Peptides against a protein of PDB entry 5KEZ. Designs and how they scored, part 247

Target 1, 320 residues: chain A of PDB entry 5KEZ
Amino acid sequence: NVAIYNPFRPWWERYQPVSYKLCTRSGNEDEFRNMVTRCNNVGVRIYVDAVINHMCGNAVSAGTSSTCGSYFNPGSRDFPAVPYSGWDFNDGKCKTGSGDIENYNDATQVRDCRLTGLLDLALEKDYVRSKIAEYMNHLIDIGVAGFRLDASKHMWPGDIKAILDKLHNLNSNWFPAGSKPFIYQEVIDLGGEPIKSSDYFGNGRVTEFKYGAKLGTVIRKWNGEKMSYLKNWGEGWGFVPSDRALVFVDNHDNQRGHGAGGASILTFWDARLYKMAVGFMLAHPYGFTRVMSSYRWPRQFQNGNDVNDWVGPPNNNGVI

## One batch from the design tools (peptide; made by RFdiffusion4, then SolubleMPNN)

Design b2_p26_1_s2 (from b2_p26_1, 14 letters changed)
Fold by OpenDDE base, seed 5:
Parts: structure tokens; C-alpha cells; sequence
Structure b2_p26_1_s2 (fold): chain B 320 residues (1-320), chain A 26 residues (1-26)
């Protein structure tokens, strides 16, 4: 991914890929392979956060300022380490003036335009699908158990399916022969937009962002909500079917006040209430549960916004 | 306005803010 120095190595640089090389601040490919092997050998499975909707931001300077030193040029859409060129992006499909998503009520914009300036890959192209599949298959062959598909809302479900259809079975050294990768898709659906979580059920599980938002409201006792109202928690609250749901109290985005959930989201900053919420989540049978492991950063609020929401994990001069 | 609608509006507002920040950081 790109190496950003202003601000200094923010967390979100991780979501601006310039290649599919397993060479990041977290380590190199050999170290990753070693970690996956050690985890699998003790029954801990690895699921990769796969960024396949886009490459880096369109305004990032060209050069070799990346975690693996690969050259890239966002201006010309040149990513030779893949390789991608201008033919592999949706610039010509997006009809907004900025090239970015401007209206989330327009499903075509949401899927064909840039997410906050991130160069949008043309996932309709078999070439692009194949390059992504090669990346994911390499990970599968290493021994990962599945994937979180980042920004799935911004990809056409059919394109995702086409990629998934190219995937290998899981590594038989650790998984039963014929096992398929576990897929869960990040889809933010709080209602009110044309894209629905149900659009993606055919590809695997989806994130249920209503879970953390509603649970936070109940635990905080907002709007007269009571714990007794949780008797029909799950589908009874309008959530997706349990077998399609991946549930969580918070994630890296809404922990920073971004994305879905708003102020209702409970985090480690609200220690007591957060423990209650996580405890409830783990005790209740609804959905596939995910527990957040994060870090503390020096929050600094200005006009209601944390100006340090960019701060990445603890590091030594950029090295994790 | 329903609770769901309020949450949606808050979400949209945050997304707009995120987009603004993204433009500034790139």
C-alpha cells in the first residue's frame, strides 16, 4: 500500500493498495506465511481483510513511496506491480463531476464511482477479476480460512460472485478437502439507501451494522430502551437472517465516529457499557460474532470531531 | 422521524464528513 507521511503513517493507508504483494508494515510474505502456519497448527484460523474494490487515492503522488517499494502512478492509473493500467478502472463509467460518489441514493454511483477518491477498479473485466482472484488464491494456498471483503457495498454482487467462483478450495493441510473460503462482506445497510445487505447474501455473510447501533442504544438506555426489549433480539429487530449475519459491537471505522452507528456505538472508551455489550453479544446465539481488538490513541476533539482519528496502531517510527 | 431515519441521517452526515476529510488528506 501507499506510505503516507502526512499525517504520519495513518491507519487508512492500509486501505490504499498499489499492489497485491504481501509486503506491508506488518511484515513480509515469509513472516505472514509463518504466522498463518503457526495459527493453523493450534486451531486458530486467519481471515484476510481483502481490499479489492479499489487501489490508492487519485491524488497520491506518483513514485515508489509504498510499503514494498513498488512504483505506482495514480494520475495515469499505472500500477505495474499488478499490473493495472487506465483500462482497468471505472473512470469512464462514473458520470459525476468529481469522479467520486456524490449521491448514495444512486446505486450506480456507489458502485462505479470512486469512494472518497480511491481509484475504482473495473470489476466487470475478467482481467481485473483474475488478478484479484490470483491474489486471493495465493492467500488461500498459504492457508488462510477466508476473507472480509472491504467496501463490498461499492462492488456489484455479480462481480464479487465472479471473483469468488475463481477461488481455490482451502489448503488441505489444515482444512477438509473441498472446503471453501469463509466469506463475509462489509455492507453498511442502515436503511434508506437502494443498496441492501440482501443483495449480497448469495456471496456469503454480511456485516450487520444495525446490531452495534441498536445494542448501543439499549445499553445506553437511550429513548427509553430497556434490556427486556431484547427478548426478540436478532431477526425480530429487523436484522438480517442469523446465518447471513456477522455481528460486532464496534469496528475500526465507527470506533472513530465514522460510518454506521453514530454516537450509539459502544467502544472501549466506554469501558463498562462496552463490556456489557460484548458480553451480551457473546452470550446471544444470533449471528457470527466478531470481537474488536484495538488500541488507545490521543483523541483530540475539535468541533465535535477527533482530529487524531487518523492515528494508526502503536509503532516504532512507522514499523509495527 | 423514526429512530431508524435519525440513524440514517447521522450516518449520511458522517459519511459526508469522511469524504471531506479524505479530500483533505489526499
Amino acid sequence: as target 1 above (320 residues)
Amino acid sequence: MSAAEKQYNAYVARMKALQAKAKARE
Scores: peptide ipSAE 0.018, ipTM 0.595, DockQ to the pose 0.046
Fold by OpenDDE base, seed 2:
Structure b2_p26_1_s2 (fold): chain B 320 residues (1-320), chain A 26 residues (1-26)
Amino acid sequence: as target 1 above (320 residues)
Amino acid sequence: MSAAEKQYNAYVARMKALQAKAKARE
């Protein structure tokens, strides 16, 4: 991915890929392989956060300022380490003036235009699908158990399916023969937009963001909410089917917010309530549970926004 | 959609957009 130095190595630089090389602040491919092997050997499975919707931002300077030193040129859409070229992006398909998503109520824009400048891959192209599949298959062959698909809302479900159909079975050294990778898709569906989580059920599980939002409201006793109302927690609250849901109290994104609605989300900043929420989540039989492991950072709110929301995990001069 | 859901959706959408914008910056 691109190496960002201002601010200094933010967490989000990881979501600006310039290649599919396993060479980042966390280590090289050999180190990753060793980690996966060691984890698998003791029954701990690895799921990769796969960024396949886009490459880096269109405004990033061309050069070799990347974690593995690979050259890239956003201006010409040149990513030779893959390789991608201008033919592999949706620049011509997006019809907005800016080339970015301008209306989130337009599903076509949401999927065909750039997510605020991030170069949008043409996932309709078999070439692009194949390059992504090759990347994911390499990880599968190393021994990962599955994937979180980043920004799934911004990809056509059919394109995702086409990629998934190219994937290998899991590595038989650790998984039963014929095992398929575990897939869960990041889709933010709180209602009010045309894209629905149900659009993605055919590809795997989806993130249920209503879970943390509603649970936070209940635990905080907002709007007269009571714990007793949780009797029908899950589908009874309008959530996706349990077998399609990946649930969580918080994630890296909503930990960093300070909005009125976001205030319902419980995080480690509110330790007591957070423990209650996580405890309830783990005890209640709904969805596939995910527990967050995060870190503190020096929050500084200006005009309702944390200006330090970029701060990444503890590191030694950028090295994790 | 409840008022709370609308607020949350707006918040999340804004946050995601801001983060994505930041991700695209040098």
Scores: peptide ipSAE 0.024, ipTM 0.649, DockQ to the pose 0.045; fails the geometry check
Fold by OpenDDE base, seed 4:
Structure b2_p26_1_s2 (fold): chain B 320 residues (1-320), chain A 26 residues (1-26)
Amino acid sequence: as target 1 above (320 residues)
Amino acid sequence: MSAAEKQYNAYVARMKALQAKAKARE
């Protein structure tokens, strides 16, 4: 991915890929393979956060400022380490003046235009699908158990399916023959927009963002909410079917909302309430559960927003 | 709007802002 130095190596640089090489701040491919092997040998499975909707931002300077030293040129849509060129992006398909998503009530814009400058891959093309599948299959062959698909809301469900149909079975050294990768898709559906979580049920599980939001209001006792109202927690609260839901109290994005106030989302900053929420989530049978492991950073609030929400995990001069 | 609706709308707005700000910084 792009190496960003202003601010200094933010966490979100990881979501601006320039290649599919397993070479980042976290280590190289050999180190990753070693970790996967050791984890699998003791029954711990690895799921990769796969960024396949886009490449880096269109305004990033061309050059070799990347975690693996690969050259890239956003201006010309040149990513030779893949390789991708101008033919592999939706520049001509997006019809907005800016080239970015301008209206989230237009499903076509949401899927065909850039997510605030991130170069949008033409996932309708078999070439692009194949390059992504090759990347994911390499990981499967190493021994990963599945994937989180980043920014799934911004990809057509049919394009995702086409990629998934190209995937190998899991590595038989650790998984039963014929096992398929576990897929969960990041879709932010809080209602009011045309794209729905149900559009993606055919590809795998989806993130249920209503879960953390509603649980937060209950635990915080906002608006007269009570724990007793959780008797019909799950589908009874309007959430997606349990067998399609991946649930969580917080994630890396909404953890950086309004800090310890304003938003309903509970985080480790409010330790007591957070433990209550996580405990409830783990005890309740609804959905597939995900627990957050994070870190502290020096928060600085301006107008209700943390200006240091970019701060990445503890590191040694950029190396994690 | 009820207090619950206002809170919900604020949450939705913030989530959209987080996607724009966090993931897509240039």
Scores: peptide ipSAE 0.020, ipTM 0.574, DockQ to the pose 0.045; fails the geometry check
Fold by OpenDDE base, seed 3:
Structure b2_p26_1_s2 (fold): chain B 320 residues (1-320), chain A 26 residues (1-26)
Amino acid sequence: as target 1 above (320 residues)
Amino acid sequence: MSAAEKQYNAYVARMKALQAKAKARE
C-alpha cells in the first residue's frame, strides 16, 4: 500500500493499495507465512481484510513511496506491480461530474464511481477479477481461513461472486479437504438506501451495523431504551438473518466517529459501557461475533472532531 | 505541489471518504 508520511503512517494507508504484494509495515511475506502457520498449528485462524474495490487515492503522488517499494502512478492509473492500467478502472463508466460518488441514493454511482478519490477498479472485467483472485488464492494457499471484503457496498454482488468462484479450497494442511474460505462483507445498511444487505447474502455473511448502533443506544439508555427491550434482539429488531450476520460493538471506522451508528457506538473509551455491550454480544446467540482489539491515541477534539483520528497503532518508526 | 501536499490531499480524501460513508449510512 501507499506509505503516507503526512500525517505520519496513518492507519488508513492500509486501505490504499498499490500492489497485492505481502510486504507491509507489519512485515514481509515470509513473516506473514510464519505467523499463519504458527497460528493454525494452535487452532487460531487468520482472516484477511481484503481491499479489492479500489486502489489508492487519485491525489497520491506517483513514485515508489509504498510499503514494498513498488512503483505506482495514480494519475495515469498505472500500477505495474499488479499490473493495472487505465483500462482496469471505472473512470469511463462513472457519469458524475467529479468522478466521485455524489449521490449515495444512486446505487450505480455507489458502485461505479470513486469513493472520494479512491481509484475504482473495473470489477466487471475478468482480468481484474483474476488478478484479485490470484491475490486471494495466494493467501488461501498460505493458510488463511477467509476474508473480510472491504467496501463491499461499493462492488456489484455479481462481481464479488465472480471473484469468489475463482477461489481455491482452503489449505488441507489445516482444514478439511474441500473447505471453502469464510467470507464476510462490509455492507453498511441502516435502512433508507437502495443497496440492501440482502443483495450480498449469496456471497457470504454481511456486517450488521444496526447491531452496534442499536445496542449502543440501549446501553446508553438513550430515548428511553431499556435492556428489557432486548428480549427479541436479533431478527426481531429488523436485523439480517442470524446466519448471515457478522456482529460487533465497534470497528476501526466508527470507533473514530466515521462509521455507521454515530455517537451511539460504544468503544473502549467508554470502558464500563463497552464491557457491558461486549459481554452481552458474546452471551447472545445472534450472529457471528467479532471483538475489537484497539489502542489508545492522543485524541484532540476540534469542533466535535478528533483531529488525531488518523493515528495508527503503536509502532517503531512506522513499523509495527 | 510538494510531495507533502499531495500526501495531505490523500489524507483529506480518505477522511472525506469515511465521512461520506457515514453520511450515507445515517
Scores: peptide ipSAE 0.030, ipTM 0.604, DockQ to the pose 0.235; fails the geometry check

Design b2_p26_1_s3 (from b2_p26_1, 14 letters changed)
Fold by OpenDDE base, seed 3:
Structure b2_p26_1_s3 (fold): chain B 320 residues (1-320), chain A 26 residues (1-26)
Amino acid sequence: as target 1 above (320 residues)
Amino acid sequence: MSAAEKQYQAYRERLLKQQAAYDSRQ
């Protein structure tokens, strides 16, 4: 991915890929392989956050400022480490003036235009699908158990399906023969937009962002909400079917106060309430649960916004 | 978009613009 130095190595640089090389601030491929092996050997499975909707931002400077030193040029859509070229992006499909998504009520824009400047891959192309599948299959062959698909809302479900259909079975060294990778898709659906979580049920589980948002309001006792109202928690609250839901109290985005769910989201900063919410989530049978493991950073609020929300995990001069 | 989703997108946009601004100076 792009190596960003201002601010200094923010967490979100990981979501601006320039190659599919397993070479990042967390380590190299050999170290990753070693970690996966050691984890699998003790029954701990690894799921990869796969960024496959896009490459880096269109305004990022060309060069070799990347975690593995690979050259890239966003301006010319040149990513030779893949390789991708101008033919592999949706620039010609997006009809907005900016090239970015301008109207989230237009499903075509949401999927064919750039997410806040991130170069949007042409996932309709078999070439692009194959490159992504090769990346994911390499991870599967290493021994990962599945994937979080980042920004799934911005990909056509059929394109995702086409990629998933190219995936190998899980590594038989640790998984039963014929095992399929576990897939969950990040889809922000709080209602009111044309794209629905149900559009993605065929590909795997989906994130249920209503879960953390609503649970937060209840635990905080906002708007007259009561704990007793959780009696029909889950589908009774309008959430997706339990067998399609991945649930969580917070994630890395909304932990920083800006993600889906807004201020209702509970985080470790509100330790007591957060423990209550996480405890409830783990005790309740609805959905597949995900627990956040994070870190403290020096929050600095200016005009209601944390100006240090970019701060990445504890590191040694940018290296984890 | 819901208010929460708008906030989320604005957040992402802010971060990306900050990065872009830095890159434009190099």
Scores: peptide ipSAE 0.025, ipTM 0.535, DockQ to the pose 0.042; fails the geometry check
Fold by OpenDDE base, seed 4:
Structure b2_p26_1_s3 (fold): chain B 320 residues (1-320), chain A 26 residues (1-26)
Amino acid sequence: as target 1 above (320 residues)
Amino acid sequence: MSAAEKQYQAYRERLLKQQAAYDSRQ
């Protein structure tokens, strides 16, 4: 991915890929393979956060400032380490003036235009699908158990399916023969927009963002909410079907967000309430549960927003 | 702010906007 130095190596640089090389701040491919092997040998499975909707931001300077030193040029859409070229992006398909998503009530824009400047891959192309599948299959062959698909809301469900149809069975050294990768898709569906979580049920599980938001209000006793209201927790609260839901109290994004709609989210900063929420989540049968493991950073609030929300995990001069 | 910072900020603002819209409909 792109190496960002201003601010200094933020966590979100991970979500600006320039290649599919397994070479990042966390280590090289050999180290990753070693970790996966050691984890699998003790029954711990690995799921990769796969960034396949886009490459890096369109405004990032061309060069070799990347975690593996690969050259890239966002301006010309040149990513030779893949390789991708100008033919592999949705520049001509997006009809907005900026090239970015401008209206989230337009599903076509949401999927065909750039997410905040991130170069949008043409996932309708078999070439692009194959390059992504190649990347994911390499990980599968190493021994990962599945994937979180980043920014799934911004990909057409059919394109995702086409990629998934190209995937190998899981590595038989650790998984039963014929096992398929576990797939869960990040879709932010809080209602009010045309894209629905249900659009993605055919590909795998979907993140249920209503879960943490609503649980937060209940645990905080906001707006007269009571614990007794949790008797019909799950589908009774308008959440997606349990067998399609991946649920969580917080994630890396909403840990760093405050304000309307975001203030209800409980995090480790609210230790007592957070433990209550996580405990409830783990005890309740609704959905597939995900527990957050994070870190402390020097929060600095300005006008209700943490200006240091970019801070990545503890590191040694950028190396984790 | 750098170009990268602006992009991240725009992303966060979008997320907060969506959350606000959700709250307003409840």
Scores: peptide ipSAE 0.035, ipTM 0.648, DockQ to the pose 0.660; fails the geometry check
Fold by OpenDDE base, seed 5:
Structure b2_p26_1_s3 (fold): chain B 320 residues (1-320), chain A 26 residues (1-26)
Amino acid sequence: as target 1 above (320 residues)
Amino acid sequence: MSAAEKQYQAYRERLLKQQAAYDSRQ
């Protein structure tokens, strides 16, 4: 991914890829392989956060300022380490003036235009699908158990399916023969938009962002909400079917106060309430649960916004 | 789009715009 130095190595640089090399601040490919092997050997499975919707921001400076030193040029859509070129992006397909998503009520914009400037890959192209599948298959062959698909709302479900159809079975050294990768898709569906979580059920599980948002309001006792109202928690609250849901109290985005769910989201900053919410989530049978492991950072609020919401995990001068 | 989601998008835009501004100045 791109190496960002202002602010100094923010967490979100991870979501601006310039190659599919397993070479980041977390380590190199050999170290990753070693970790996966050690984890699998003790029954801990690895699921990779796969960024396959886009490459880095369109305004990032060209050069070799990346975690593996690979050259890239966003201006010319040149990512030779893949390789991608201008033929592999949706620039010509997006019809907005800015090239970015401008109207989330237009599903074509949401999927064919840039998410906040991130260069949007042409996932309709078999070449692009194949390059992504090769990346994911390499991970599968290493021994990962599945994937979180980042920004799934911004990809056509059919394109995702086409990629998934190219995937290998899981590594039989650790998984039963014929096992398929576990897929969960990040889809932010809080209502009010044409793209729905149900559009993606065919590809795997989806994130249920209503879960953390609604649970937060209940635990916080906002709007007269009571714990007793949770008697029909799950589908009774309008959530997706349990067997399609991945549920969580918070994630890396909304932990910073501006993510999907708004201020209702409970985090470790509200320790008591957060423990209550996580305890409830783990006790209740609805959905596949995900528990957050995060870190503290020096929050500095200006006009209601944390100016340090960019801060990444604890590091030694950029080295994790 | 819900208010919460609008806030999320605004957040993401803010971060990326900050980066873009920095890169354009280099």
Scores: peptide ipSAE 0.024, ipTM 0.540, DockQ to the pose 0.042
Fold by OpenDDE base, seed 1:
Structure b2_p26_1_s3 (fold): chain B 320 residues (1-320), chain A 26 residues (1-26)
Amino acid sequence: as target 1 above (320 residues)
Amino acid sequence: MSAAEKQYQAYRERLLKQQAAYDSRQ
């Protein structure tokens, strides 16, 4: 991914890829392979956060300022480490003046235009699908068990399916022969927009952002809500079907107060209430559960916003 | 503010708008 130094190596630089090389501040490919092997050997499976909707921001300067030293040029859409060129992006397909998504009530814009400047890959092209599949298959062959698909609402479900249809079976050294990768898709569906979580049920599970938001409200006893109201928790609260839901109390975005769920979201900053929420989530059978493991950063609030919400995980690697 | 940071802030603002819309329907 791009190496961003202003602010200094933020967490979100990881979501601006310039290649599919396994070489970031989290480690290199050998280290990753070692981790996957060691985890699998003790029954711990690995699921990769796969950024496949886009490459880096269009405004990032060209050069070799990337975690694996790969050259890239956003201006010319040149990513030779893949390789991608101007033919592999939706620039000509997006019809907005800015090239960015301008109206989230237009599903075509949401899927064919740039997400806040992030160069949007032409997933309709078999070439692009194949490059992504090669990346994911490399991970599968290493021994990962599945994937979180980042920014899924910004990809056409059919394009996702086409990529998934190219995927190998899981590594038979650790998984039963013929096993398929576990897929869940990040879709922020809070209602009011044309793209729905149900559009993606055919590809795998979907994030249920209403879960953490509603649970937070109940645990906080907001609006007179009580724990006893959780008797019909799950589908009874209007959530997606349990077998399609991936649930969580918080994620990296809403830990910072500006994600789906807003101020109701419980985090490690609210230690006691957070433990209650996580405990409840783990005890209740609804959905596939994900527990957050995060870190403390020096929060600085200005005008109600944490100006240090960019701070990435602890890292002392001064090279990569 | 760097160009990259500006893009992130735009994303953040979008999320806030979505949350506001969600809250208004409760």
Scores: peptide ipSAE 0.031, ipTM 0.640, DockQ to the pose 0.834

